# Peptides against a protein of PDB entry 6J54, part 46

Target 1, 223 residues: chain A of PDB entry 6J54
Amino acid sequence: NENLFASFIAPTMMGLPIVTLIIMFPSLLFPTPKRLINNRTISIQQWLIQLTSKQMMAIHNQKGQTWSLMLMSLIMFIGSTNILGLLPHSFTPTTQLSMNLGMAIPLWSATVFTGFRYKTKTSLAHFLPQGTPALLIPMLVIIETISLFIQPVALAVRLTANITAGHLLIHLIGGATLALLNINTMTAFITFTILILLTILEFAVALIQAYVFTLLVSLYLHD
Target 2, 42 residues: chain B of PDB entry 6J54
Amino acid sequence: QFQFTGIKKYFNSYTLTGRMNCVLATYGGIALLVLYFKLRSK

## One batch from the design tools (peptide; aimed at target 1 M72)

Design b2_p16_8 (made by RFdiffusion4)
Pose (drawn by RFdiffusion4):
Order: C-alpha cells, then structure tokens, then sequence
Structure b2_p16_8 (pose): chain A 223 residues (1-223), chain B 41 residues (1-41), chain P 16 residues (1-16)
C-alpha cells in the first residue's frame, strides 16, 4: 500500500465551436511561390511532396494517373488537421464523425463508377476470381459483395475512432497528474509516460498513408 | 478566379467524383431518425 | 461543414 493512484471524474467534452474558421486555417500554413528559387521554408514543403508523389504514381501507371494529382491534396489536409490538434487547446475537425462520412462516400463511389462508365462488364466481373469450381459459387458471391459495401464504412470509421482515442489518453493520463497531490515520486513517471505518448501521437501522420493508400488499392483494383 | 484555375480538372473527374447525392441521401435520411426520436422523446 | 471541406480541398488543389 505505498503508491495509491488517484482519479478525477470530469466530462470529456468534444464540443462543437465555430468550425468553418478552423477548417480554413490549415490552408494558410502552406504558401505558394511564384518564383524560381524559393525561400527555404516552402522549399522543404516542396520537396516533401515530390517524395510521396512518387509512390502514389508508381503503382497505377495508366491513364488513371490523372486522378493522382488530387490524392496528394487529400494527404495534406488530414495530414495537417491531425497534426495541429496536438497543441494545448486546439480543435481537430476530423474528430467529429460527420465530415469523414463525407470524405469516404464521395470518393469511394467515385471509384465504382469509374469502370462502369468505360468497362461496363468486367469491373464487377472482378467478382469472378478464378477457374470456377462447383461447390462454392453461392458461398462466394454473397461474401465478396458483403466485403464491398463494408469499404465506405471501413474507410471512414477507422479514421475517427483512433484519432479521438489518442485525445482521451492525453487527457486522462494528463489529468491524473493534476489530481496527484499524494506522493510526489509517481508524478514524474506519469509525466514521462505523457511525453512518450505524445511521440506515439505523431502517428497521426502515419494514419494518412493508411487513408490515401487504401484509396489507391480501392482505385487500382477497380481500374 | 477560384474556377478557371481548376475548371479543366472539374469536368474531367466530377463525372464520377461529384456524386454527393448518395451522401445527400444517406445524409438526409440520417436527419430523419434524430428528429423522430426527439419527437417521441 | 462538408461544403467547407470541399471548398478548402479545392483551394488546396489550386495552390498545387
């Protein structure tokens, strides 16, 4: 009975303040120069695109490369609006589940209608995988179509659920420091757990590779 | 002029990318169950 | 809120 942890009961609030200012704000963190040589703070933002525009370009190699100049604008928005919210009292718009159901469905149904306007037969004849055996036709085409309509819900719910799960362990491990007016040796170990956990919460950039890339496999497989 | 800089890009891919009617139908029906539960409280 | 996301996504595409 040496080190008794404490806890504080308080509501964890994901309120909804004025959002259309908060969305526009990580656009003006990125300028654009009309000059040849640039000023050494855009120049490491212009080099960071020319890396990851050479990985969502190399798989597709078609005339579906026209679509890939928009998939690098989808990686900078939820690459920035997940990184801005690690600050003390900031608000992330990708916490709410509302806009991510508007990021998944206008993009996911822009992929099944891409081969249906050009191929019209063999886009969802990709439901036929192989040289057809006889004992498992109806066990297949009720499976590989129930794992198609999962995909818009499987694209948007995987983003909202772990971004807001990073903010609660920021509060609750952080709020147990403030309510630790008991023995003071264990206050530094909960603080040292925080400053490790904020390094893990820069996997909010590593969860945008897993949004743009399973949108490219959900685009390269249909087209 | 927030148009003709990206007007060549719109009619290229908004043939399949501007299908927010399925989002508007799945969003407008999602408005109906919440005003109905508060009507029945 | 979603219309302000598509407007900010079309403005970020204009800067590229």
Amino acid sequence: as target 1 above (223 residues)
Amino acid sequence: FQFTGIKKYFNSYTLTGRMNCVLATYGGIALLVLYFKLRSK
Amino acid sequence: MIAAFFFALALLLYKL

Design b2_p16_8_s1 (made by RFdiffusion4, then SolubleMPNN; from b2_p16_8, 9 letters changed)
Fold by OpenDDE base, seed 1:
Structure b2_p16_8_s1 (fold): chain B 223 residues (1-223), chain C 42 residues (1-42), chain A 16 residues (1-16)
Amino acid sequence: as target 1 above (223 residues)
Amino acid sequence: as target 2 above (42 residues)
Amino acid sequence: PIDAVFQTLLEILGKL
């Protein structure tokens, strides 16, 4: 079964890790505007970034909007890496749990510490929902505390699991389609159709997971 | 508007200050329990 | 609130 997961092994060349280059590659796809009037591709890209920025920062006050650059860079990074990972024989860094934890834990901790620093009273009150019966207060506070510490793990696992599962399904169904071509052409055609539909779904999942990850980080910042 | 008197004024699940105090009291209680069990073995 | 996070997540997942 190791052959099924071969696509998720970090690629190296001559003993040198090329993962760093793969991670940095999406940055080249988002050049900074140099002219007042850019070409169509850059203009559309900037337009999309502005729309998503306005949508995500609408829930934040002026102080919270300071995180706009970080959140937008995060969604663009995760989204671009996920989409590029759907290319044939490509490696998706976001399929690695270590990478996603490396992003989730610092961002989560930063949002939590920022909340405690500037909104101490609200952040402490966040552990107890409003209107809780008096008898349930201690237990609920404990549950909310545990829930808080599960948040970074949930972010990392959700992103990793969804992207990894999608890639596995594409590879498995793709391999099955190729194997069935010489056995039963009709069945292979059905399997191929499923593969196409699944690929479209994975494109959507790639973008949604990037959005959800960034949105949840933003919501944790907002408290 | 909620009108709280006595202990409920400081420890309630409706006001922001009340919720904060309840959380702090819970953490303090847990800390005291842990301390009690730790000192009990000695 | 954590409840808001869960509600938002459920809304997103429910529309999928």
Scores: peptide ipSAE 0.129, ipTM 0.791, DockQ to the pose 0.032
OpenDDE base, seeds 2, 3, 4, 5: peptide ipSAE 0.070, 0.034, 0.075, 0.060; ipTM 0.778, 0.772, 0.789, 0.769

Design b2_p16_8_s2 (made by RFdiffusion4, then SolubleMPNN; from b2_p16_8, 10 letters changed)
Fold by OpenDDE base, seed 5:
Structure b2_p16_8_s2 (fold): chain B 223 residues (1-223), chain C 42 residues (1-42), chain A 16 residues (1-16)
Amino acid sequence: as target 1 above (223 residues)
Amino acid sequence: as target 2 above (42 residues)
Amino acid sequence: MFDAVLETLNEILGKL
């Protein structure tokens, strides 16, 4: 059991946690452009950022579009950390629920407070769905308030669970493949093929979870 | 446009103001109930 | 909101 969760413990070097360095490393992959015509790699990165920015900000008004920098930095951060975490023996900070809650709670709070500040009437009215029968109003308002408080938890748990489950599954199938190599090479080849397909799926999941996390934050801002 | 008369003008689930007032009334009611039980327990 | 997320997820999964 210790072998399965070894990748999820915070790494230490000389008794010092190196988690901070791991978290900062993805920022080095996205250098700031200094030229009018940048290198091919930087140009592709900028193009991807612009495309995702246009898609995410299309729903927002001019005031909501001011959050574009924060949301784009968030998706790039989570996406890059998740992808780098798929490397062998790499630690993924986003598997830690504490980190995801640390991101989700402040962002959720900021969106809720900004909503109450600028759109007080609309924000209060959001606790009651339109067309609700009069008898159900008190109960539904209570449920909607509970739903609001579950949002940051659901945001954090979704990211954590998907990444953690993917890593565990890769480790389990990887271990099974190694065990089967000594028994039957044909079955080991089949399990190895499944492992490759699973790793590709986890790359997709890593990107999707980054997108969904950021999208949900943006949607909470829009409401 | 729904024309509401009387109390339904202020407390309805179809207008923005009506929805807001319903939410505030619900929270006010809960707060009063909590206060009632707190005072009763003493 | 959840329906919009599910719809977007279905669109992404459908394109993959």
Scores: peptide ipSAE 0.019, ipTM 0.694, DockQ to the pose 0.030
OpenDDE base, seeds 1, 2, 3, 4: peptide ipSAE 0.000, 0.016, 0.007, 0.011; ipTM 0.630, 0.673, 0.686, 0.647; seeds 1, 4 fail the geometry check

Design b2_p16_8_s3 (made by RFdiffusion4, then SolubleMPNN; from b2_p16_8, 9 letters changed)
Fold by OpenDDE base, seed 4:
Structure b2_p16_8_s3 (fold): chain B 223 residues (1-223), chain C 42 residues (1-42), chain A 16 residues (1-16)
Amino acid sequence: as target 1 above (223 residues)
Amino acid sequence: as target 2 above (42 residues)
Amino acid sequence: MYDAVLETLLELLGKL
């Protein structure tokens, strides 16, 4: 059991936590454009950022579009950390619930506060879905209030659970392939094929979870 | 178009203002209940 | 050759 979860322990070097360096590492992958016509890699990155920005900010008004930089930085950060985390023997910071809560709670609180400040009527009305029977109104308002406070936790846990589960599954199947290599080569080949397919899936999951996390934050801002 | 008359004009689950008022009424009711029990316990 | 490729790939994936 210790071997299975060893990859999720925060790494230390010479007794000092290197988590800060790992968290900062993705920023090196996204250099600022310096020219009107940049290299192919930077151009692709800018194109992807523009596409995702257009899609995510399409639901927001002009005031909400001020959050574009924050949301785009968030998706790029989570996405890059998740993808880098799929490298062999790498530590994924997003597997740490504390980190994800540290991102989710401030962003959620900021969106909720912004909503109450600028759209007080709409924000208060959001606690009661349209068409609710009169008898269920008090109960549903309470449930929706509780739901609001669960949102940051659910956001953080979703990201943590999906990434952690994916990594665990890769490790388990990887361990199984190694064990089967000594028993039956044919079965090992099958499990290895499954492992490859799973790794491809986890790349997709890594990006999707980054997108969903950011999208939900943006959605809370819109509401 | 729903034409609400009387109390339903202010407290309904279809209009934005009605929903807001329902939420405020619910919170107000809870606050009053909590206040009542707090004062009763003194 | 199959076993060697498999081992190298597993090693590359950080499982060996």
Scores: peptide ipSAE 0.005, ipTM 0.661, DockQ to the pose 0.013
OpenDDE base, seeds 1, 2, 3, 5: peptide ipSAE 0.015, 0.005, 0.028, 0.000; ipTM 0.658, 0.649, 0.731, 0.636; seeds 1, 3 fail the geometry check

Design b2_p16_8_s4 (made by RFdiffusion4, then SolubleMPNN; from b2_p16_8, 8 letters changed)
Fold by OpenDDE base, seed 5:
Structure b2_p16_8_s4 (fold): chain B 223 residues (1-223), chain C 42 residues (1-42), chain A 16 residues (1-16)
Amino acid sequence: as target 1 above (223 residues)
Amino acid sequence: as target 2 above (42 residues)
Amino acid sequence: VYEAVLETLALLLGKL
């Protein structure tokens, strides 16, 4: 069990936390353009950012579109960290619940406070769905209030659970393939094929979870 | 637009103002209940 | 309708 969770321990060298460097490393993969016509890699990156920005910010008004920079930076950060975490013997900061809560709680709080500041009446009215029977109003308001406070927790746990479960499954199947190499080569080959398919799936999951995390933050802002 | 009269004008689940007032009334009721139990425990 | 669509999308995304 200790060997299984060894990949989730924060790495330290000479008593220094390497985790800070790992968190900062993805920012180096996305340099800021200085030319009118950029290199192919930078052009593709900017094109992808523009496409995702147009899709995510289509829901928001002019004031909501001010958050475009923050939301795009968030999706790029989570997406890049999740993908880099799939490298062998790498550490994914997003597997740590503390990291995800550290992102989710401030962003959720900012969206909620922004809603109360600019749309006070609408934000308060969202605690009661339209058309509710009068007798159910107090109970439904309580449930909706609890639901609001669960949002940051659900946001953090979803990301953490999906990435962690993927990593654990890769390690387990990887260990099984190595064990089967000495027993039956044919069975080991089948298990290895499953491992490859799983890794491809985890790449997709890594990007989807980054997108969902950012989209939900954006959706909470829209309210 | 919904036309409500009396108490339903201020406390309804259809209008924005009515929904807001219902939420505020619910929170006020909870606060009063908490206050009542706090005073009762003394 | 717009809020209902957003809630449905939020629920679907919540399952992802």
Scores: peptide ipSAE 0.035, ipTM 0.745, DockQ to the pose 0.031
OpenDDE base, seeds 1, 2, 3, 4: peptide ipSAE 0.014, 0.019, 0.014, 0.017; ipTM 0.663, 0.665, 0.657, 0.686; seed 1 fails the geometry check

## One batch from the design tools (peptide; aimed at target 1 F30 M72)

Design b2_p17_3 (made by RFdiffusion4)
Pose (drawn by RFdiffusion4):
Structure b2_p17_3 (pose): chain A 223 residues (1-223), chain B 41 residues (1-41), chain P 17 residues (1-17)
Amino acid sequence: as target 1 above (223 residues)
Amino acid sequence: FQFTGIKKYFNSYTLTGRMNCVLATYGGIALLVLYFKLRSK
Amino acid sequence: FEEFYQIFDFFVFFLAL
């Protein structure tokens, strides 16, 4: 009975303040120069695009490359609005589940209607995988179509659920430091757990590769 | 002038990308179950 | 890079609607 942890009961609030200012703000962190040689703070933003525009370009190699100049704008918005919210009292718009159901469905249904305007038969004849055996036709086409309509829910709920799960362990491991007016040796170990956990919460950039890329496989497979 | 800089890009991919009516239908129906539960309290 | 920034600025404005 040496080190007794404590806890504080308080409501964890994901309130909703004025949002249309907070959305526009990580657009004016990135400027754009009308010059040849630039000023060494856009120049490491302009080099960071020319890397990851060479990985969402290399798989497709079609006339579906026209679509890929918009998929690098989708990686900078939720690459920034997940990184801004690590600050002390900031508010992330990709915490709320509302706009992510407007980021998945206008993009996911922009993919099944891409081959239906050009191929019209073999886009969802991709439901036919192989040289058809006889004992498992109805066990297949009720499975591969229930794992198609999962995909918009499987794209948007995987982003909102673990971003806000990073904010609660910021509070609750952080709020147990403030309520630790008991023995002071264990206060530093909870603080040291925080400053490790904030390094893991820079996997909020690593969860934007897993949004743009399973949108490319959900685009490269249909088209 | 927030248009003609990206007008050539719109009618290219908004043929399939501007289908927010399914989002508007799935959003408008999602408005109907929450005003109904508060009506029945 | 200028046409890309104009797509990015319109996408952020469309989300703000």

Design b2_p17_3_s1 (made by RFdiffusion4, then SolubleMPNN; from b2_p17_3, 11 letters changed)
Fold by OpenDDE base, seed 1:
Structure b2_p17_3_s1 (fold): chain B 223 residues (1-223), chain C 42 residues (1-42), chain A 17 residues (1-17)
Amino acid sequence: as target 1 above (223 residues)
Amino acid sequence: as target 2 above (42 residues)
Amino acid sequence: MEELSNIYSAFVKLLSS
């Protein structure tokens, strides 16, 4: 069991934690274009950023689109860190709940406070769904208030749980495949096939979780 | 459009202002209850 | 823009903690 969680331990170099360097590393993968026509890699990156930006900002008005830079940087950061974390023997910072809470709580608080500041009436009205029977209003307002405070926790736990579970499954099935190679080649081939399929799934999950995290933050801002 | 009269004009679950007032009333009621029990406990 | 800058600053501070 300790060996299973070894990949989630923060790495150190010469006794110093290098988590900060790992977190900053994805920023180097997205260089700023300088030419009118860039190379293929940068062009594809810019195209993807433009595509995702268009989709995410479609639900926002002009004021909400002011957050475009921050939201796009967030999705690129989480997505890149998740994908890099799928590399063998790599450390994924997003498996740390502290990291995800550190991202979720400030962004959630900012969206909530911004909503209360500029659209107070609408924000307060969100605590009561439209068409609620009069007798259920007090209880429902309390429930919606509690639900609001659970949102940042849900954001962090969702990302952490999905990424962590994926890594654990890949590790377990990978270990089982290696163990079965010496026992039964046919069974090992089956488990290896499952491992490949799971790895493909985890690549998709890595991107989807980054998108969902950013999308939910965006939706909270829209409300 | 919804046409409400009396108290329902200000406290309803259909209009934006009505929902806001209901939320504020709920929080106000809770605050008063908390204050009441706090003062009652000396 | 000033509000976004403040939000970003707060975000970075919390991540560094």
Scores: peptide ipSAE 0.073, ipTM 0.735, DockQ to the pose 0.140
OpenDDE base, seeds 2, 3, 4, 5: peptide ipSAE 0.017, 0.053, 0.018, 0.018; ipTM 0.722, 0.728, 0.666, 0.712

Design b2_p17_3_s2 (made by RFdiffusion4, then SolubleMPNN; from b2_p17_3, 9 letters changed)
Fold by OpenDDE base, seed 1:
Order: structure tokens, then sequence, then C-alpha cells
Structure b2_p17_3_s2 (fold): chain B 223 residues (1-223), chain C 42 residues (1-42), chain A 17 residues (1-17)
């Protein structure tokens, strides 16, 4: 079982953790543009960033658009780390629940606090859905309050579980494919096909999870 | 939009102010209950 | 994208804490 989870342990060099370097590495993949017309890669990156920015911030007013830089940096960070984690024998920091909680809790608390600070009436009213029968009001307010505090945990667990499960499946199916190569070539071909399809799916999941995480933070800010 | 009279004017689940007041009343009630049990145990 | 580096640094600091 240690071999199954070997890809999820924090890497070290000379007894010192290199996780900090791995986390900072994706920033090098997004260089700052200097020319009016940059090269093709940078132009595509900037175009994608602008598209995602327009899409995510369309639901926010001018005050909410102040968070655009934070949210866009978050989605690029999670997305880049997830994609890089699909490389063979690579380590994905987003598979660590501690990291995702470290991102989810501060961002969630900031959005909730911002809501209470600038839109106190609307934020307090969110604890009671519109049209609730009078007898169910106190119980529903309590449930909604509990639901609010579960949000950061749900954000972290969702991201961690999806990325971790995907990596685990890729390793298991990949290992099974290699083992079956010397036993039955036909079954090995089937498992290899599944591995390819799963890898394509995980690329999509990596981007979707980054988007969903950032989108939910944005939605909490809107509320 | 909605016209309410009496207590429903201030505590309703349809208006923004009414919903806010209901939430505050709920929290206030819970706080009073906690305070009651805390003082009772001593 | 310098802002991204600063945000990454903040995340690393959160992990270290």
Amino acid sequence: as target 1 above (223 residues)
Amino acid sequence: as target 2 above (42 residues)
Amino acid sequence: FEELSLIYKAFVELLAS
C-alpha cells in the first residue's frame, strides 16, 4: 500500500522539503508580456485569461470585480498545479488536504466577512430562504448556518478527493497494464485503452476542479 | 411588493428586512437559551 | 503575473504555518 501512495508523499531533498519550490514553479510558466504582439504561446495564455476573467466576473458588480485578480490567480494556480501533477512521477500539492484547506478557509472567510461588512442586510437574510413557513424558520436558520460553515470544508474536500482519486486510478490502471503485458496482451490492450481515456478525463477534471473551486468562491462573494 | 401588518411586518420570510429580523431573533433566542442553562447550572 | 507569484508565496506561507 505504501507503493500506491508513494506519489502523494511530500518530496524532500537532503531532508529539506521542496514543496515550496513546487508550489512556486507554476508562476514561471506565465511570463509577463513585454511587446504589443507577443509570441503565440503568451498570446494564447493572455487570451484564455481574459476569457475566463470575463466569464467569472460577469456576475459581479464593480465592487466584486475588485476580487478579479485574486480569483484569476487562484484558478491559474490550481489549474496549473493540477495539470503539472498529471506528469509521470510528479507531485501535486493540491492532493494535500492541508493545502486546499489553507486556500479554502481564508478565501471563504474573506468573502463572508466582505459580505457582512458591505451588504449586512443581504448577508443576514441569506440564512433564511424566501417563502419559508413561519414554523420552520428557526430550524432552517440553524441548518443554513451550519451549511455555511461546511462550505470551506466542502471546497477543500471536493478538490482533494477528485484530484487524488484521479491520480490513484491512473497509477492503478497503469500498473495493471504493465503487469498484464507479460500475461495477456489482449487484456493489457483493453486496460491501456481505459488508461488513455482516463488520462484525458483527468485533464478535463483538473481544469474543471480549478474552475469550480474558484467559481464557488466567487459565488460566495456574490452572496 | 408585499403588504404585511402587525408582527408579520417586521418578521416575515418574504421581505429582506423581515428575513434579517427573523435571523437575528433566532440567534437571540439561542443566545438566551444558552445563557439560561449556563446560569441554571451554577 | 508578478501578482501571481505573490499569491503563490502567500499560499506557501499558509502551508508552512
Scores: peptide ipSAE 0.212, ipTM 0.732, DockQ to the pose 0.213
OpenDDE base, seeds 2, 3, 4, 5: peptide ipSAE 0.184, 0.147, 0.203, 0.153; ipTM 0.737, 0.735, 0.736, 0.726

Design b2_p17_3_s3 (made by RFdiffusion4, then SolubleMPNN; from b2_p17_3, 12 letters changed)
Fold by OpenDDE base, seed 3:
Structure b2_p17_3_s3 (fold): chain B 223 residues (1-223), chain C 42 residues (1-42), chain A 17 residues (1-17)
Amino acid sequence: as target 1 above (223 residues)
Amino acid sequence: as target 2 above (42 residues)
Amino acid sequence: MEELSEIYRALILELAA
């Protein structure tokens, strides 16, 4: 059904893709503060950023805390794009696996290379869990190596799958609700209730996935 | 707190250096195996 | 793109430091 996947097609206007404008739009929602005492909306935003920053950077040392700006910008970007994507007839860039891989792979590689640069011994030792029996060492080293390379893929796929699945489910249940309105109003009401609950859940998922994505990148940096 | 002697001092799963050496040895062994099969096929 | 560009700039700066 072409209508089912229409929301995932990159939007074009006059034959020109407007994806770039959509990606830049979230930045307009977070203006820089200009006053000592800002308005309520900016104050809440700054408060949330400070809280999340404290939580995420609490596990890092002084050198790791240098990544705070990048990690906070990442969570704000993903979170805002996910929430905006839940608006009717909107396009969510994070539903595109290419975008998520484009974010996950460089960030993952940066954390891995940073680890090898500053903590070479610890990073190499991380491929072998402590206390491993001698006979299992080669196998576990291989498994841990494979696990390392799966990390960026898992990070990107997790975000893509959760956001995409949520959008598809909303569209399917929404379409079913509209179809049932002409058949049985009572059943349509039940389906509509489920749609509302699902929409609320997807708002939570949108924020959680942004947080989890950034948190995992942060944890990889800590390791 | 672990006191290892001999080969266990350099190759163990408890010390940081030992774990590192085990990982390097594993990669080295795999590399040698790959080289062996490549040279064998010629 | 601004947010993404900032992320990449921060990443490059971190790698270059």
Scores: peptide ipSAE 0.057, ipTM 0.721, DockQ to the pose 0.135
OpenDDE base, seeds 1, 2, 4, 5: peptide ipSAE 0.016, 0.013, 0.018, 0.018; ipTM 0.646, 0.642, 0.654, 0.667

Design b2_p17_3_s4 (made by RFdiffusion4, then SolubleMPNN; from b2_p17_3, 10 letters changed)
Fold by OpenDDE base, seed 1:
Structure b2_p17_3_s4 (fold): chain B 223 residues (1-223), chain C 42 residues (1-42), chain A 17 residues (1-17)
Amino acid sequence: as target 1 above (223 residues)
Amino acid sequence: as target 2 above (42 residues)
Amino acid sequence: MEELSQIYNYLVQLLAE
């Protein structure tokens, strides 16, 4: 008797919200290395972190690499929360627009402020694309100004929409598969195959959205 | 790279300084328009 | 129509949080 959106309601225990515990849980999955040669799981995790760090920081100079710890923490946090959210009957904090805005707005404002503080001329010049005809300059500057303010909203909505849509599709097709098992086994098998393919896709989307979110924040910092 | 003379030297869409000046001029123009309408309504 | 209404209400609630 649960609605389609029951999985997106913030969970409570004894009347207290446990969202804070869920948000803090991914930090337990990434322990600090203690030995030169760690176990296989930690070694693979560190290897993946180093690879992603190398790829993301390749576009930044030395000053931009100061943000490497923050950006890597962000991608690991969003990626882990998205993957954990794909578990059955689990709550995904990144489906909450408030959380995504809470991450996007401060990070966006920090990058914009850093740009204006250290690269004022370049930052102001970004409001006007190179080669713009003289007659279109005032209109285009206004459009680029509006575009700048839409960036944090676009970051939050993109992440929220992709994760939420994926969860809804899995629930809908999963429910349809269960209903069709009692009607036609052949049709149920087809829907089940689609469900498996969609689940694999959502695992990829969960990682890609974490990467894209962090990458776009990184690109805004580079500008 | 670019050879601009006159007003195009300071206000152009190709050089970094020119682009910055165009942006500042646009914002300045908007601010003056807003100020004009505010004073007119008073 | 009811499902669309639920989606709309969910989006409104999501924006209100």
Scores: peptide ipSAE 0.027, ipTM 0.706, DockQ to the pose 0.019
OpenDDE base, seeds 2, 3, 4, 5: peptide ipSAE 0.024, 0.023, 0.008, 0.009; ipTM 0.710, 0.709, 0.649, 0.647

Design b2_p17_4 (made by RFdiffusion4)
Pose (drawn by RFdiffusion4):
Order: structure tokens, then sequence, then C-alpha cells
Structure b2_p17_4 (pose): chain A 223 residues (1-223), chain B 41 residues (1-41), chain P 17 residues (1-17)
């Protein structure tokens, strides 16, 4: 009975303040120069695009490359609006589940209607995988179509659920430091756990590769 | 001029990308179950 | 290329707003 942890009961609030200012704000963190040689703070933003525009370009290699100049604008918005909210009292718009159901459905249904306007037969004849055996036709086409309509729900719910799961362990491991007016040796170990956990919460950039890329496989497979 | 800089881009991919009616239908029906539960409290 | 991406990024952010 040496080190007794404590806890504080308080409501964890994901309130909804004025949002249309907060959305526009990580657009003016990135400027654009009308010059040849640039000023060494856009120049490491301009180099960071020319890397990851050479990885969402190399798989597709079609006339579906026209679509890929918009998929690098989808990686900078939720690459910034997940990184801004690590600050002390900031508010992330990709916490709320509302706009992610508007980021998945206007993009996911922009992929099944891409081959249906050109191919019209073999886009969902991709439901035919191989040289057809006879004992498992109805066991297949009720499976591969129930794992198609999962995809918009499987694209948007995987983003909101773990981003807001990073914010609660920021508060609850952080709120147990403030309520630790008991023995003071264990206060530093909870603080040291925090400053490790904030390094893991820079996997909010690593969860934007897993949004743009399973949108490319959900685009490269249909088209 | 927030248009003609990206007007060549729009009619290229908004043929399939501007289908927010399915989002508007799935969003408008999602407005209907929450005003109904508060009506029945 | 950076200018073209930033024009799409500014319109996409305005569409979400």
Amino acid sequence: as target 1 above (223 residues)
Amino acid sequence: FQFTGIKKYFNSYTLTGRMNCVLATYGGIALLVLYFKLRSK
Amino acid sequence: LYTEIMQLFKFFVFYLA
C-alpha cells in the first residue's frame, strides 16, 4: 500500500464552438509564392509534396492520373487539422463524426461511378474472381458485396474513432497529474508517460497515409 | 476568381465527384430520426 | 505543380467550410 493512484471525475467535453473559422485557419499556414527561388520556409513545404506526389502517382499509371492532383490536397488538410490540435486548448474539426461522413461518401461514390461511365460491365464484373467452381457462387456474391458497402463506413469511422481516442488519454493521464497531491515521486512518471504519449500522437500524420492510400486502392481496383 | 483557376478541373471530375446528393439523402434522412426521438422524448 | 495543388487545397477547404 505505498503508491495510491487517484482519479478525478469530470465531464470530457467535445463541445461545438464556431467551426467555420477553425476550418479555414490551416489554409493560411501554407503560403504560395509567385517567384522562382523561394524563401526557405515554403521551400521545405514545396519539397515535402514532391515526395508524396511520387507515391500516389506510381501505382496508377493511366489516364486516371488526372484524379491524383486532388488526392494531395486531401492529405494536407487532415494532415494539418490533426496536427494542429495537439496544442494546449485547440479544437480539431476531424473530431466530430459529421464531416467525415461527408469526406467518405462524396469520394467513395465518386469511384464506383467512374468505371460505370466508361466500362459499364466489367467494373462490377470484378465480382467474378476466377475460373468459377460450382459449390460457392451464392456464398461468394453475398460476401464480396457486403464487403463493398462497408467501405464508406469503413473509411470514415476508422478516422474519427482513434483521433478522439488520442485526446482522452491526453486528458486522463494529464488530469491524474493535477489530482496527485499524494506522494510526489509518482507524479514525474505519469508526466514522463505523457511526453512519450505525445510522441505517439504524432501518428496523426501516419493516419493520413491510411486515408489517401486506401482511397487509391479503392480507386486503382475499380479503375 | 476562385472559379476560373480551377474551372478546368471541375467539369473533369465533378461528373462523378459532385454526387453529394447521396450524402444529402443520407444526411437528410439522418435529420429525421433525431427530431422524431425528441418529439417522443 | 505546387501552385496547382494549393489552388485545389484552397477550394477544397472553402467547400468544407

Design b2_p17_4_s1 (made by RFdiffusion4, then SolubleMPNN; from b2_p17_4, 10 letters changed)
Fold by OpenDDE base, seed 3:
Order: sequence, then structure tokens, then C-alpha cells
Structure b2_p17_4_s1 (fold): chain B 223 residues (1-223), chain C 42 residues (1-42), chain A 17 residues (1-17)
Amino acid sequence: as target 1 above (223 residues)
Amino acid sequence: as target 2 above (42 residues)
Amino acid sequence: LFSEISKLFQALVLLLS
């Protein structure tokens, strides 16, 4: 119904869309360091970025490590937006498939084109797994080609579906809890407990999906 | 480690060059098939 | 390439607004 999907409608104020401000808001949470020894908040942020950067770029060579800034900014953006979206009555732009496709398709295309530019032979060879019997080569090449084109769709849909489904469940269980308060208090307490557990799970999902999205983009670049 | 002779040298599933050539040959074959069906007379 | 991708992201933000 209308109330179920109301949280996914792009918010406006006096007819002016404020989605741009919402997208830019996470940038305010990550200020640039100004001191050699920063405060605890910035120090933790830098530590997390350094750890994730080392993990993400360990598989890449020197040329691939040039993508570190973009990949780290991507994971920070998606992660921050997903976490902020779990706030009550908040809007998550990553629940919009159009936005995720807008991120996935250019990044995927860039990785594929970069591969063809610098590693043409290796990139073309990836369409055929090593050791394939000769009779299965044409069919397997076709399958691998189709698999390549599914990658950007899989990236966008995975992120969108996981975040959207989590939000829907929170709203549904929350609504059910409120409805059961006047019907059966005991059952309402059970549903409320489930809501709390689900919320904790969604916090984890929010971070994991940001990491997985960025990691897969990085892996596509490596290939 | 692999030593191939003849056509297998250029079209194999073990060497990098061989795999590349197989992919190109597959795409070329598909393109020719599509072209054939497009240009065939009714 | 990075500059072009950044431009695409900026264009995307403008498109969503």
C-alpha cells in the first residue's frame, strides 16, 4: 500500500527536491585531517580507511592501486548512506535502483575498458577458462560473455535488493508491533524483539553490502 | 610447459594466446553467422 | 579515467536532483 512504500519516495520540501542535499550529507561526517594527531573520531576514521585500503588493494599491482582513492570513496559513500538510512524516517538513496545502476554501470565499464586497454590478451582470454575441451569452447565463450554483461546488473540489484528488503522488513515488523500493542501486548513484545534483532542485522548488512559492492568492482578491475 | 604444433599452437585452451585466438574465432564465427542470416535471400 | 568517472558521478547527482 501507499504507507508501505512512502519511505522510498524521494523527499521534497516546498516542491524542491532535497535528494541532492541528502546525498551530499555523508561528506560532512568525514572531515579532512588538520593535525598530526587528530581527535579520536578522525583517528578512528583514518584507521578504518587505512585498514580497508590495505585489504582492498593488496590484490592489485601498482597500476591497479591508483584506483584506491576512488574505491575507498565509493565504500565510504555507500556505507555511510546505508547506515544513515537506518535512522528513523530517513531516506536511503541506495534503495533506488537507478542510483545503483548509475554507479555500477560506469564503474564496471571502466574496469572492463581498462582491462582491454592494458591487458588485452588476458582480458580476451578470460572468456575461455583454461583447460576447456575443444568441443565446448564456442558454447563456453558465449556463456562467459553473457556472464560478463550480467555483472553490472548483479552489482546494482544486489545492493538495491538487500537494502530495500531490509528497510521493508523493518517497516513491516515495526508497523505490526504498533498494531499489536492494542491487540495483544505479549505478541507485540515478541515482534518488538524481532525488530531489534532485525535492526542489528541490517546494520551489519549495510556495511557488508558496501564492502561487497566495492570489493567486486575491485575484483573486476583485477581480472 | 605446454608444447603445441600446427593449428593447436594457435588454437588451444591452455596458452594465453591460444585462448585469445579461440575467443576471437568464436566471435568471428558468430558474426559470420549473423551476417549470413541477415543477407540471405527470402 | 578517474577524472571522467568523477564527472560521471557529478552528472549522476545532478540527474537525481
Scores: peptide ipSAE 0.118, ipTM 0.734, DockQ to the pose 0.111
OpenDDE base, seeds 1, 2, 4, 5: peptide ipSAE 0.026, 0.018, 0.019, 0.046; ipTM 0.674, 0.660, 0.660, 0.729

